# Peptides against a protein of PDB entry 2AKA, part 43

Target 1, 299 residues: chain A of PDB entry 2AKA
Amino acid sequence: MEDLIPLVNRLQDAFSAIGQNADLDLPQIAVVGGQSAGKSSVLENFVGRDFLPRGSGIVTRRPLVLQLVNSTTEYAEFLHCKGKKFTDFEEVRLEIEAETDRVTGTNKGISPVPINLRVYSPHVLNLTLVDLPGMTKVPVGDQPPDIEFQIRDMLMQFVTKENCLILAVSPANSDLANSDALKIAKEVDPQGQRTIGVITKLDLMDEGTDARDVLENKLLPLRRGYIGVVNRSQKDIDGKKDITAALAAERKFFLSHPSYRHLADRMGTPYLQKVLNQQLTNHIRDTLPGLRNKLQSQL

## One batch from the design tools (peptide; made by RFdiffusion4, then SolubleMPNN)

Design b1_p12_7_s4 (from b1_p12_7, 7 letters changed)
Fold by OpenDDE base, seed 4:
Structure b1_p12_7_s4 (fold): chain B 299 residues (1-299), chain A 12 residues (1-12)
Amino acid sequence: as target 1 above (299 residues)
Amino acid sequence: ILEKINEIFEEF
């Protein structure tokens, strides 16, 4: 039996060629979170490379369909420029920025039209994620005053779909009851059936505080639970600290922390990647027969 | 494209 994730990747590529008007709800994971919640860092930690746009304000301005494929070689390919292999991930970042600006212009506006990026790497598990614009309340630069609502409307196009899993990314150093990610997830998934919680910035919590109750699924229960991660600091990113070294530091953080030591084997970026691979695979297995039947009824 | 999608579903 072929790997189910690559099978759905071929479906995604085919639907992207037709445009968004295909009424097929493909099994996918949408990544949601406020600006600076740590979404980009989580995705880059999966790849082990710096390749996402960075900056203040809205960085992701188009949906990014990120297809991770385990391979003996390391390179990236865009659906919009097939046959071009990128081995420099800085060039990948620049291509995302250029392709974003080509559609949105220079006003830092948003577009619902996805960018499709496939990354082949020996360091990844097969995993497809849809990175979505970070939720914001404040327009920056020449952004329209309604940019918050435009972002929400874009997110809703993905997260309202029944076969969409939601990776809700929330920072631990902020009030989790006020998490934009958990709010939008609860709005469209009130029973917590489709939502996976990611808690970032656990290393930046105030002294004497911890997210143990959240990570133990006791505060805001999700059927699929929560996974804590520790990303590189902005100083580490600016200093080009190696992601492999950061992943070792993350492991050390969980093992050494009194509140998290007992959870350490169910925490961190490598565990998150494994869980997402397994959950996506199972979700595809459960949903794809129904999609096949729907397609056959429309033909 | 619908034919290609159907071919992909036939592999499942």
Scores: peptide ipSAE 0.085, ipTM 0.763, DockQ to the pose 0.556
Fold by OpenDDE base, seed 1:
Structure b1_p12_7_s4 (fold): chain B 299 residues (1-299), chain A 12 residues (1-12)
Amino acid sequence: as target 1 above (299 residues)
Amino acid sequence: ILEKINEIFEEF
């Protein structure tokens, strides 16, 4: 019996080939968060490579269907250029940028048409995520004045689907009550049944403050709880600090912090990856029979 | 494509 995540990946690829965007209620995890919330850094930490576009403002301008596949080999493949294997992850970054610009042009506009990227690696668990554009309030450059609403409308196409899980990424160094990720999640999942909270930037909180109550699921309860992570600092990124070294530093952070030490085994990027793999697998098992019946009734 | 979808579901 094939793993359930690879099975859904084949469905996603088949539906993408027919131009069905967000129309299908496939069991999936949509990643939502404000600009600079740390979404891209979380995804790169799963792969252990720098491969996502970098910059200020809206970096992700198309949905990125990121399919992680555990394999003995390390390479990436795009659905739009089948048969081309990428072993240099800088070339992966450049291809994402080029394919984004091909569809959106130079105006830094957005498109709802996904980019499908599969990464084979010995360092990943089977996991599929849909990275969505970061929520913004202020247009930059040649962006249309309604860009905030265009992004929200795009996100809503994914997160309103009943079989969509929501990975809500919020920075700890900002007021959680103002989290764009948790606001949109609460709008479409008012009971917190489909939402997984990720708290980034725990290392950037003001001295004498902590996110303990959030991480203990006491402040804004989600059925699926919260997981704290520590990403590389901008200085670490600019200094090309290795992601493996960053993951070791993350573990040390949780173990050494008085407020988080008791949670340390349920925190960090490796634990998040494991939880997401399990959550997605279980969610596919629960939803796929109903989806099959629906599709068969349309035949 | 519907045939391909059915083939994928038959493996489930």
Scores: peptide ipSAE 0.115, ipTM 0.784, DockQ to the pose 0.602
Fold by OpenDDE base, seed 2:
Structure b1_p12_7_s4 (fold): chain B 299 residues (1-299), chain A 12 residues (1-12)
Amino acid sequence: as target 1 above (299 residues)
Amino acid sequence: ILEKINEIFEEF
């Protein structure tokens, strides 16, 4: 059976070439979360490399279509610079920043025009994610005063699509009832059919508190459930702590924590990656026949 | 491009 995710990647690339990216209801996973919720860290933990923009504020300013492809070699390619293979992931980060600035200008504005990045690696499962700008309420620096609305509008272009799954990233050290990710997911998916919950920062919860009821799907039930992860701290990121060491620490965290030990085999970044690969594959299988019929009727 | 899209769908 051919890998369905690479098949959809070829469709995405073909549709990107004709400029119709925004109008196509392709089976995909959109990543949503508040600013500093840990979205970029989750994506980098899948790759095992630091390659996403860093900083305070809105880090992701354009949609990033991240196509992970299992391969014997490790390199990245951008759709906007075909034939250039990146083996240095710092150069990948710089290219994302440069291509973002080329379209948005220097004012830290946003653009709905996607960046398409493919990463070949022996360390990844086949997986495509759309990283979206972090939700914020407060403009910073030269950002437009309506930046919150612009971000929400951009997110809505993805998450309103019927074939879009939503990876809702929420930090555990904040009130889940106030999660920007779960709020927007509930707005467009009120029955929780398309939403996968990711709970980050479990290691940053106050002593004597836990997210057990959330992770057990008892507090805010999602059909697709919740997966807890532990990302590198900002200090660990700044100190260039190895992601492999961070993944080992994450496993140790879940195994050693009294509230999470019984869930440990259904938690952490490697399990999340596996679940997302399976869910996306199944979602493609379920949706692609209907999409084919729709496209054939429009031709 | 439409032909390529159709070819991709035929592989499914």
Scores: peptide ipSAE 0.103, ipTM 0.784, DockQ to the pose 0.524
Fold by OpenDDE base, seed 3:
Structure b1_p12_7_s4 (fold): chain B 299 residues (1-299), chain A 12 residues (1-12)
Amino acid sequence: as target 1 above (299 residues)
Amino acid sequence: ILEKINEIFEEF
């Protein structure tokens, strides 16, 4: 049985080449969350490299279709730069920034036109994610005054699709009832059928507080549940702290924490990657026959 | 392009 994720990747690449972003409901996972919720850090932890744009405010300004492919070699390829292999992940970051600026200009505006990035690595499971701009309430710098609504409208183009799974990224050190990620997920998935919760910043919670009830799926139940993760701090990222060392520290955090030790085998970045691979594979298996029939009826 | 899409689906 051919790996279903690479099959859908070829479909995504074909549809991106024809500019049909919106009409085909391909099985995919859209990543949603507020600014600084930790979305980009989760994706970088999967790859084990620093390769996403960094900064304050809106960092992701175009959808990034991130296709992770398990391989014996490590390199990246962009759909817009066919035949160029990137082995330096700093050059990958620079290409994302340059390609973003080429389309959006220098005003830090957004565009709904995806960037398609494929990463081959021995350290990844096959997984495709669509990283989306972080939700914001306040325009900063040269951003248009309606940037909040532009971001929302862009997210809705993805998350309203029936075959779209939603990776809702929420920080634990903020009121979960006010989570922008869970709010948008509940709007388009009121029964919690398509939503996977990720809880970041568990290490930054106030003393005597925990997210146990959330992680046990007792507070805001999702059918697909919640997974807690611990990302590198901004200081650790700026200091070039190794991601492998950060993953070991994450494991230690869950094992040593009184409220989370019993959940530790169902928490952390490696477990999240495994769950997403499995859920995406199953979701493709369930949805692709119907999509094939629909496409054949249009031919 | 639709033919290419159909070829991809035939592998399914």
Scores: peptide ipSAE 0.090, ipTM 0.769, DockQ to the pose 0.613

Design b1_p12_8_s1 (from b1_p12_8 with D6L E11S)
Fold by OpenDDE base, seed 1:
Order: sequence, then C-alpha cells, then structure tokens
Structure b1_p12_8_s1 (fold): chain B 299 residues (1-299), chain A 12 residues (1-12)
Amino acid sequence: as target 1 above (299 residues)
Amino acid sequence: LFEEILELIESL
C-alpha cells in the first residue's frame, strides 16, 4: 500500500502546477500561532536542521508547504526550482528568503502564494505541514497598517477548509486565554474537532507555575489533545546548540519536572511528529473518498 | 492531469 502522505504530496504538487491551490480542500495540517510562538522552531526540530528564516517581526511571509519524506538520503527540493538538490540547509534558508522577496518585494509584505519545499531525511517521518505567517498586531517597516487583517485573511483561506487540520501553537509563558492560535482555531472549529494544541516555552514559565491542566486537556479541551514541546532558547540558538542536543534536553525536561513527569511519554517533539504522521494519515484515509467523488463530479 | 490524479486516487 503506497504511503498516503506521499500520494497527497503528489496531488498537492500537481494542483500547485495548475494554479488551483486556493479552491482544493486537500487533507492538510495548517500551522497557526502568534509571532514568536515557536512555530518555525517546531518545524526545524522535526528536520533536525536550521533552515527557516529568522529575525524580528513577521519572518514567514508566504505559506510554506513543508513536505517531510523519510529517506536514506538527506536533501531538499523546491517546486519552483525542480531538479536542484540542496544538501546545505543554509542554502535552503537563503532560497526561502530569496523566493519570498521575489514575490513580496522589499516592503516585508505578505503573499498567499505558497512556497513548496520537500525535505528528504532519515530523521523524519512522512509529514506535510503548511507553515503560515505569524499573527501580529504591529506593522513593521513598510508593512501596510492593516497587516494584521491581511495575515488573518490569509490564515482563514486555509483553516476554514473542512479537510484542514489546525496545529495551534501557543506559548506557555503567556496567558492561554489570550492565545491567538486557539482563538482563530475556536472561530473556525468551535467543537475542537480539527485542532491539535502545541504548547511551547514550557521551560520559560514562571517558577511555581505549570501548564499541567492544559496538557492534561482539562482547561480548554480539544478532541485531539495537547502536546508540550521545548524549543531551543535564543541563547541556545546563538550558542549554536544543535537540535539533537536540544531534543535530549527536552526529554530530560519532561522527565525531571514534577508536574510533567507522568506525561513525559506523550510529550516532546518526537512524540508530536509521530502523532501528526498518524493523524494526517488517518485524516487522508477518511477524506480521500469524498475528494474522489468531488473530483469525479467535476470531470 | 485530472485524469492522472483520479487514477492515483482510485489506486488506493
């Protein structure tokens, strides 16, 4: 049986080539969250490489369709430059920046046109995620004053689709009731059927506080639950701490923390990757019959 | 392209 995720990747690439990406309700996972919520860090931790743009403000300015493919070799390919294999992930970062600037210009504006990136790696499970621009309230540089609404409208194009799962990324060191990710998810998924909660920055919570009730799905229940993760700190990034060491530190964090030790086997980046692979595979299986019928009716 | 896509979906 062909892996369902690679099959949907081929469909996604085919639909991207014909320009119909906006109207197709393909089974996918959209990643949503406020600026600096840790979305891009979660994606880099799956790959085990630094390859996403970094900086202040809106870093992700186009949707990034990230197709992770388990392989014996490690390389990346872009749909916009077919046949070029990237083995240096710094060059991958530079290509994302260049391709973003080519479409958006120098004004730090946004574009709804996706970048399609496929990463082959022995360190990944088959998984496709759509990284979306971080929700923001403050325009930076030459951004239009309505940039908050432009980002929201872009996110709504993805998350309103019935076959879109929502990876809602929220930092633990902020009030969860104010989570931009959970607010937008609740607007389009009021019953919490399509939303997976990710709680980042658990290591940055104030002493004597914890997110146990959130992670146990007791505070704001989602049908698909919550998974806590620990990303590299800015100090760790500046110190060039590798992602492998960060994943070991994450495991140690959950195992040693009094509030999280009992959850440790259902927390962390490796567990999140496994859950997302399984949920996406099952979601594809459930949605493909309906998609087939819809496509057959249009022929 | 749509026919190829349908064949891919039907092969499941």
Scores: peptide ipSAE 0.049, ipTM 0.757, DockQ to the pose 0.190
Fold by OpenDDE base, seed 3:
Structure b1_p12_8_s1 (fold): chain B 299 residues (1-299), chain A 12 residues (1-12)
Amino acid sequence: as target 1 above (299 residues)
Amino acid sequence: LFEEILELIESL
């Protein structure tokens, strides 16, 4: 059976080229979470490269359709720059920033128009994710006063679609009951059928506290469960700490922590990547027959 | 482009 993820990637590219991305319910995973929840760090940990925009406030200002493709070579390609291969991931970051600014202008506004980025790497599983702007309550700098609602409306365009899975990214060092990610997921998926929970910042919890009950799916049950991850600190990112070393430290964290040791084989970034690949593949298999029938009826 | 999309879907 052909790899279903690359097949949907070709459909996604074709639909992006005709501007109809809004009307087609393609099987996909949308990444949602508050600002600084760790969404971009999770995506960079999958690739093993620093390539996403960094900074304070709203960094992701357009949807980023990130298509990971397992390959013998390592390079990136943008749909808007056909035929250009990027081997320097710093140039990938600069292109995301430039293409974002070209559409949004200088005022750090947002746009619902996706950037389509494909990354070929020997270090990735086949996986497509849509990185979405971080939810915020407070406009900063030159942001429009209604930026919170603009972000919410943009997220709703993705997460309301029946074939959209939701990767809800929540930090462990904040009250999970107040998670912006889980709140929006529960609004559009009240039965928790489409939502996968990611718990970040487990290493930043107060002494004597843990997220065990959350990770065991006992506190706020999701049908697809929760996966804990440990991302690099901002200090580690600024210090250019190697992602491979960070993944080894993450594994050590789960194995050595009394509250998480029994879950360690079902935690961490490599396990998350595997689960997302499997869940997306199964979701594509389940949804493609319906999509085929819908598209054939429009002929 | 629509025909290419249909061919891709029919290959499913």
Scores: peptide ipSAE 0.047, ipTM 0.753, DockQ to the pose 0.196
Fold by OpenDDE base, seed 5:
Structure b1_p12_8_s1 (fold): chain B 299 residues (1-299), chain A 12 residues (1-12)
Amino acid sequence: as target 1 above (299 residues)
Amino acid sequence: LFEEILELIESL
């Protein structure tokens, strides 16, 4: 059976080229979360490279359609600069920043126009994710005072689509009842059918507290459940801790933690990547017949 | 581009 994710990637690229991306209910996974929830770190851990913009405040300011493709070679390509192969992932970061600033200007504004990035790697499973701006309440710099609503409206363009799965990223060191990711997911998916919960910062929880009830799907049940991950700390990033070493530390964290040891085989970044690949593949299979009929009726 | 989209749809 042909790999369904690369097939949908070709559809995404074709529709992006004609400017119709916002109106198509293509099977996809939108990544949502508050600022500093760890969204970008989860995506970088899938690739095994530092390649996303970093900083304080709103870092992701355009939707990033990240197409991961398993390959024998490692390189990145942007849809807006076809034929250029990036092997230095710092250049990938700089291109995202430059292409973001080209459309939004220097005022730290946002734009709903996606950036399409494909990463070929032997270390990835086939997976497409749409990274979305982090939810915020406080404008920074020259951001418009309504930036919170602009971000919300942008997220709603993706997460309201029936064929959109939602990767809701929440930090464990904050009250889950106050999670921006789970709030927006519950608003558009009240039955929890399209939402996958990711719990970050499990290593930053106060002593004597844990997220076991959340990870066991007991607090806020999602049909697709929750997966805990441990990202690199800012100290680890500044110290240039290798992502491979971070993934080994994550595995050790879950195996050694009394509250999570029994869940360890269903936790961590490698398991999350596998689950997302499987869920996206199955979701594509289920939605393709309806998509085909819709597209044929518009011809 | 339209032909490419059609070919992709037919391959589904």
Scores: peptide ipSAE 0.052, ipTM 0.762, DockQ to the pose 0.198
Fold by OpenDDE base, seed 4:
Structure b1_p12_8_s1 (fold): chain B 299 residues (1-299), chain A 12 residues (1-12)
Amino acid sequence: as target 1 above (299 residues)
Amino acid sequence: LFEEILELIESL
């Protein structure tokens, strides 16, 4: 049986090529969260490379369809420049920035037109994620005053679709009751059927506090539960701390923390990647019959 | 490509 994720990747590529992205509810995972929630770091930790735009304010300004493909080789390819293999992930970052600026212009605007990036790596599981712009309340630079609503509207185009799973990324060092990710997820998925919670910045919580109740799915229950992760600090990123070393530190964090030790085997980036692969595969299996029927009715 | 993908979906 062909891998279901690569099959849906080919569907995504085909629909992107014909401009019909709006009409097809493809099984996918949309990544949502506030600015600085740690979304980009989670995605980079899956790849084991620094390749996403970084900076203050809105960094992701177009949807990024990130297709991870397990392979014996390591390289990236963009749908907009087929046949060009990127082996330098700084060049991948620069291409994302250039392609973003080409469509949005210089004013740091947003566009709903996806960038399709495929990453082949021996270090990844087959997984497709749609990285979405970070939710913000404050325009930065030359952004339009309604940028918050533009971002929200863009997110809603993805997360309202029934076949869209939601990866809600929330920082633990902020009030989780006020999480923009969990709020938008609750708005479009009130029963918590499509939402997977990711809790970042567990290492940055105040002394004497923990997110145990959240991670145990007791505070804001999601059917698909929560997974805690520990990303590199900005200092570690600036210091070019290796992602592999960061993943080892993450595991050590969970194993050594009195509140999380009992959860350690169900926490961290490698476990998250595995869960997302399984969740997406199962979701594709469940949704493909309906998608088939819809496509056949349009012929 | 679309026809090929439809055939693939039909084979599932």
Scores: peptide ipSAE 0.039, ipTM 0.750, DockQ to the pose 0.192

Design b1_p12_8_s2 (from b1_p12_8, 5 letters changed)
Fold by OpenDDE base, seed 4:
Structure b1_p12_8_s2 (fold): chain B 299 residues (1-299), chain A 12 residues (1-12)
Amino acid sequence: as target 1 above (299 residues)
Amino acid sequence: LEQEILDLIESL
């Protein structure tokens, strides 16, 4: 059986080439969360490279279809510049920024037109994610006053699709009842059937507090559960702390924490990658027959 | 392209 994720990647590329992205309910995982929730850090931890735009406010301004492909080689390729292999991930970051600015202009606006990025790496599992703009309430710079609603509308284009899984990224050091990610997920998936919870910033919780009940799926139950992760601090990112070292620190965090030690084998970035690979593969298997029938009926 | 997509789906 051919790997189902690479098959869907080819479908995504084909649909992107036609500009028909909006009408096709392809099996995918959309990544949602508030600004600074840790979405970009989670994605970079999968790749083991710094390659996403960083900064204050809205950093991701276009959907990023991130196709991770396990390979013996390490390089990135954009759909908009086929044949160009990027081995410097700083150049990948710069290309994302340039391609974003080309479409949105200098006003820090957003566009629903995806960027398609494929990353080949020996350090990744096959996994496709759609990174979406972070939810915000406050316009920055020359952003339109309705930017919050523009972002929401963009997110809704993805998360309302029946075949879209939702990776809801929420920081533990904020009230989870107020999580933008969990709110939008609950709005479009009220039964929690399509949502996978990611809890970041577990290392930044106040002393004497923990997210154990959330991680044990007891507070806000999701059928697909929750996975806790520990990302690099902003200081560690600015200091270019190695992601491999950060992943080792994450493992140590869960193993040493009294509240999380019993969950440690079901926590952390490597486990999240495995779960997402499995969830996406199974989801593709379940949805492809229906997609086939739909496409055949449109011929 | 639609045919390519169909061929891909049928190759499952």
Scores: peptide ipSAE 0.097, ipTM 0.803, DockQ to the pose 0.193
Fold by OpenDDE base, seed 3:
Structure b1_p12_8_s2 (fold): chain B 299 residues (1-299), chain A 12 residues (1-12)
Amino acid sequence: as target 1 above (299 residues)
Amino acid sequence: LEQEILDLIESL
């Protein structure tokens, strides 16, 4: 059963090499959320490394197909530079930036052409995620004035697919009713069948407020529910705070918080990773017969 | 590439 994710990874690589046809509906998880919602931090917490582009504004400007593979060794490989093993994750970050700029130019524009990155690590479960550009309302720098719509159109290419699961990342310190992630998810998944909610920044909520009703699936029900996480602060990231220490602090946060203590076994980054691995594996199993038939009919 | 895709499909 654990081999289903690697099987789909090989299909993703093959389809990326020929140019992804819009008619292909591979079982996958698309990560959606507003700018600075904490998407990249969640992915880095899975790997336990700082390797994604950082900065102000839209940082992710191409879809990143992140293929996590459990292994005894730790290294990364890009589909666009086969045979090169990256062991320095700063070099991984630089390669993402360079490959992004090669296609988009220096104008901070976006491209729908994916970057395919595989990370082998003893610290990960088998998991594939598609990190998508953060939704924004205001163009910055040399971005085109219609950048909001360009991002929306790019996200829609993924999240409208029937076999696409949606990881909707929303910050708790903002009005959840206004969550860009949940809005787009509700548009394409009105019944909440394909959407998994992630609530970030629970540690940044105002005193006397909590997201208990959201995390208990009472406010905006999703069939797949919500998982709360606590990411490193920007200060902790700039200070190069160890991700392992941050994960311990996250666990302590949920266990010590009066509103979340009873949920602590179903919260945090390690639990999220486990749930996503299980849900993706099951989703692949359910979709494989239909996918096989579709692919065989196209050949 | 087509043969590789076919082989992958057959492995499903």
Scores: peptide ipSAE 0.121, ipTM 0.821, DockQ to the pose 0.198
Fold by OpenDDE base, seed 2:
Structure b1_p12_8_s2 (fold): chain B 299 residues (1-299), chain A 12 residues (1-12)
Amino acid sequence: as target 1 above (299 residues)
Amino acid sequence: LEQEILDLIESL
């Protein structure tokens, strides 16, 4: 039996080539969260490379369909430039920036038109994620005053779909009850059936505080639960701290922390990647019969 | 492209 995730990836590419109006609710995971919640860092930690645009404010301005494929080789390919293999991940970052600016212009506007990026790597599990613009309340630069609503409307195009799982990314060093990610997830998934919680910045919590109750699924219950992660600090990123070293530090953090030690085997980026692969695979298996019937009826 | 989609659907 072919891997279900690569099969859905081929469907995604085919539908993207025909035109965006495919009213097809494909099984996928949409990544949502406030600006600076750590979404891009989580995705980069899966790949083990710095390849996403970084900066202050809205960095992701188009949906990024990130298709991770386990392979013996390491390279990236964009759907908009077929046949070009990228082996330098700085060039991948530059291509995302250039392709974003080509469509949105220089005003830092947003576009609902996806960028499709496939990354082959021996360090990844098969996994497809849709990285979405970070939710913001404050327009920056030449952004329109209604940019918050434009972002929300774009997110709603993905997260309202029944076959869309939601990766809700929230920083632990902010009030989790007020998390933009958990708010939007609760709006479209009131029963918490489609939402996976990711808690970032656990290392940046105030001394004497912890997110144990959240991670144990006791505070804001999600059927699919919560996974804590520790990303590189901005200082670590600027200092070019290796992601492999950061993943080892993350493991050490959970094992050494009194509040999280008992959860350590169900925390961290490698565990998150495994869980997402399994959940997406199972979700595809459950949705494929209905999808097949729908597609056959349209042909 | 239509044939590619059909082949993909049949592989489901």
Scores: peptide ipSAE 0.126, ipTM 0.821, DockQ to the pose 0.198
Fold by OpenDDE base, seed 1:
Structure b1_p12_8_s2 (fold): chain B 299 residues (1-299), chain A 12 residues (1-12)
Amino acid sequence: as target 1 above (299 residues)
Amino acid sequence: LEQEILDLIESL
């Protein structure tokens, strides 16, 4: 049986080519969270490369359909430039920035038109994620004053779909009751059936505090639970700390922390990647029969 | 492209 994730990737690419991306309820995972919640860092940790735009404000300004494919070789391909293989991930970052600017212009506006990026790597499991713009309240530079609502409307186009799973990314060093990710997830998934919680910045919590109750699914219960991760600090990024060393440090963090040691085998980026692969595969299996019937009726 | 989509749908 062909891997279900690659099959849906081919459907996604085909529908993208005909401009129908927004109207089809394909089984997918949308990544949501506030600005600086750590969404891009989680995605880069899956690949083991720095390849996403960095900076202050709204970094992701178009949906990024990130298709991870396990392969013996490492390279990236964009749907908008088929046949060009990228082996330098800095060039991947530059292409995302250039393609974003081509559509949104220089005003740092947003566009609902996805960028489709496929990454082949021996270090990934098959996984597709849709990275969405970070929720913000404050326009920066030449952004329109209603940018908060434009971002929210864009996110709602994805997360309202019945076959969309929601990866809600929240920082632990902020009040979770104020989490933008959990708020939008609760609005469209009030019973927590489609939402997977990711808790970042566990290493940046105040001394004497922990997120144990959240990670044990006791504070704000989600059917699919929560997974804690530790991303590289800005100092680590600036110091060019490699992602491999960061993943080892993450493992050490969970194993050595008194509040998290008992959860350590169900925490961290590698475990998150495995869970997302399994969740997406199962979700595709459950949704494909209904999707097939719907598509056949429209032909 | 339409045929490719149809073939993919039929393979589901």
Scores: peptide ipSAE 0.131, ipTM 0.821, DockQ to the pose 0.199

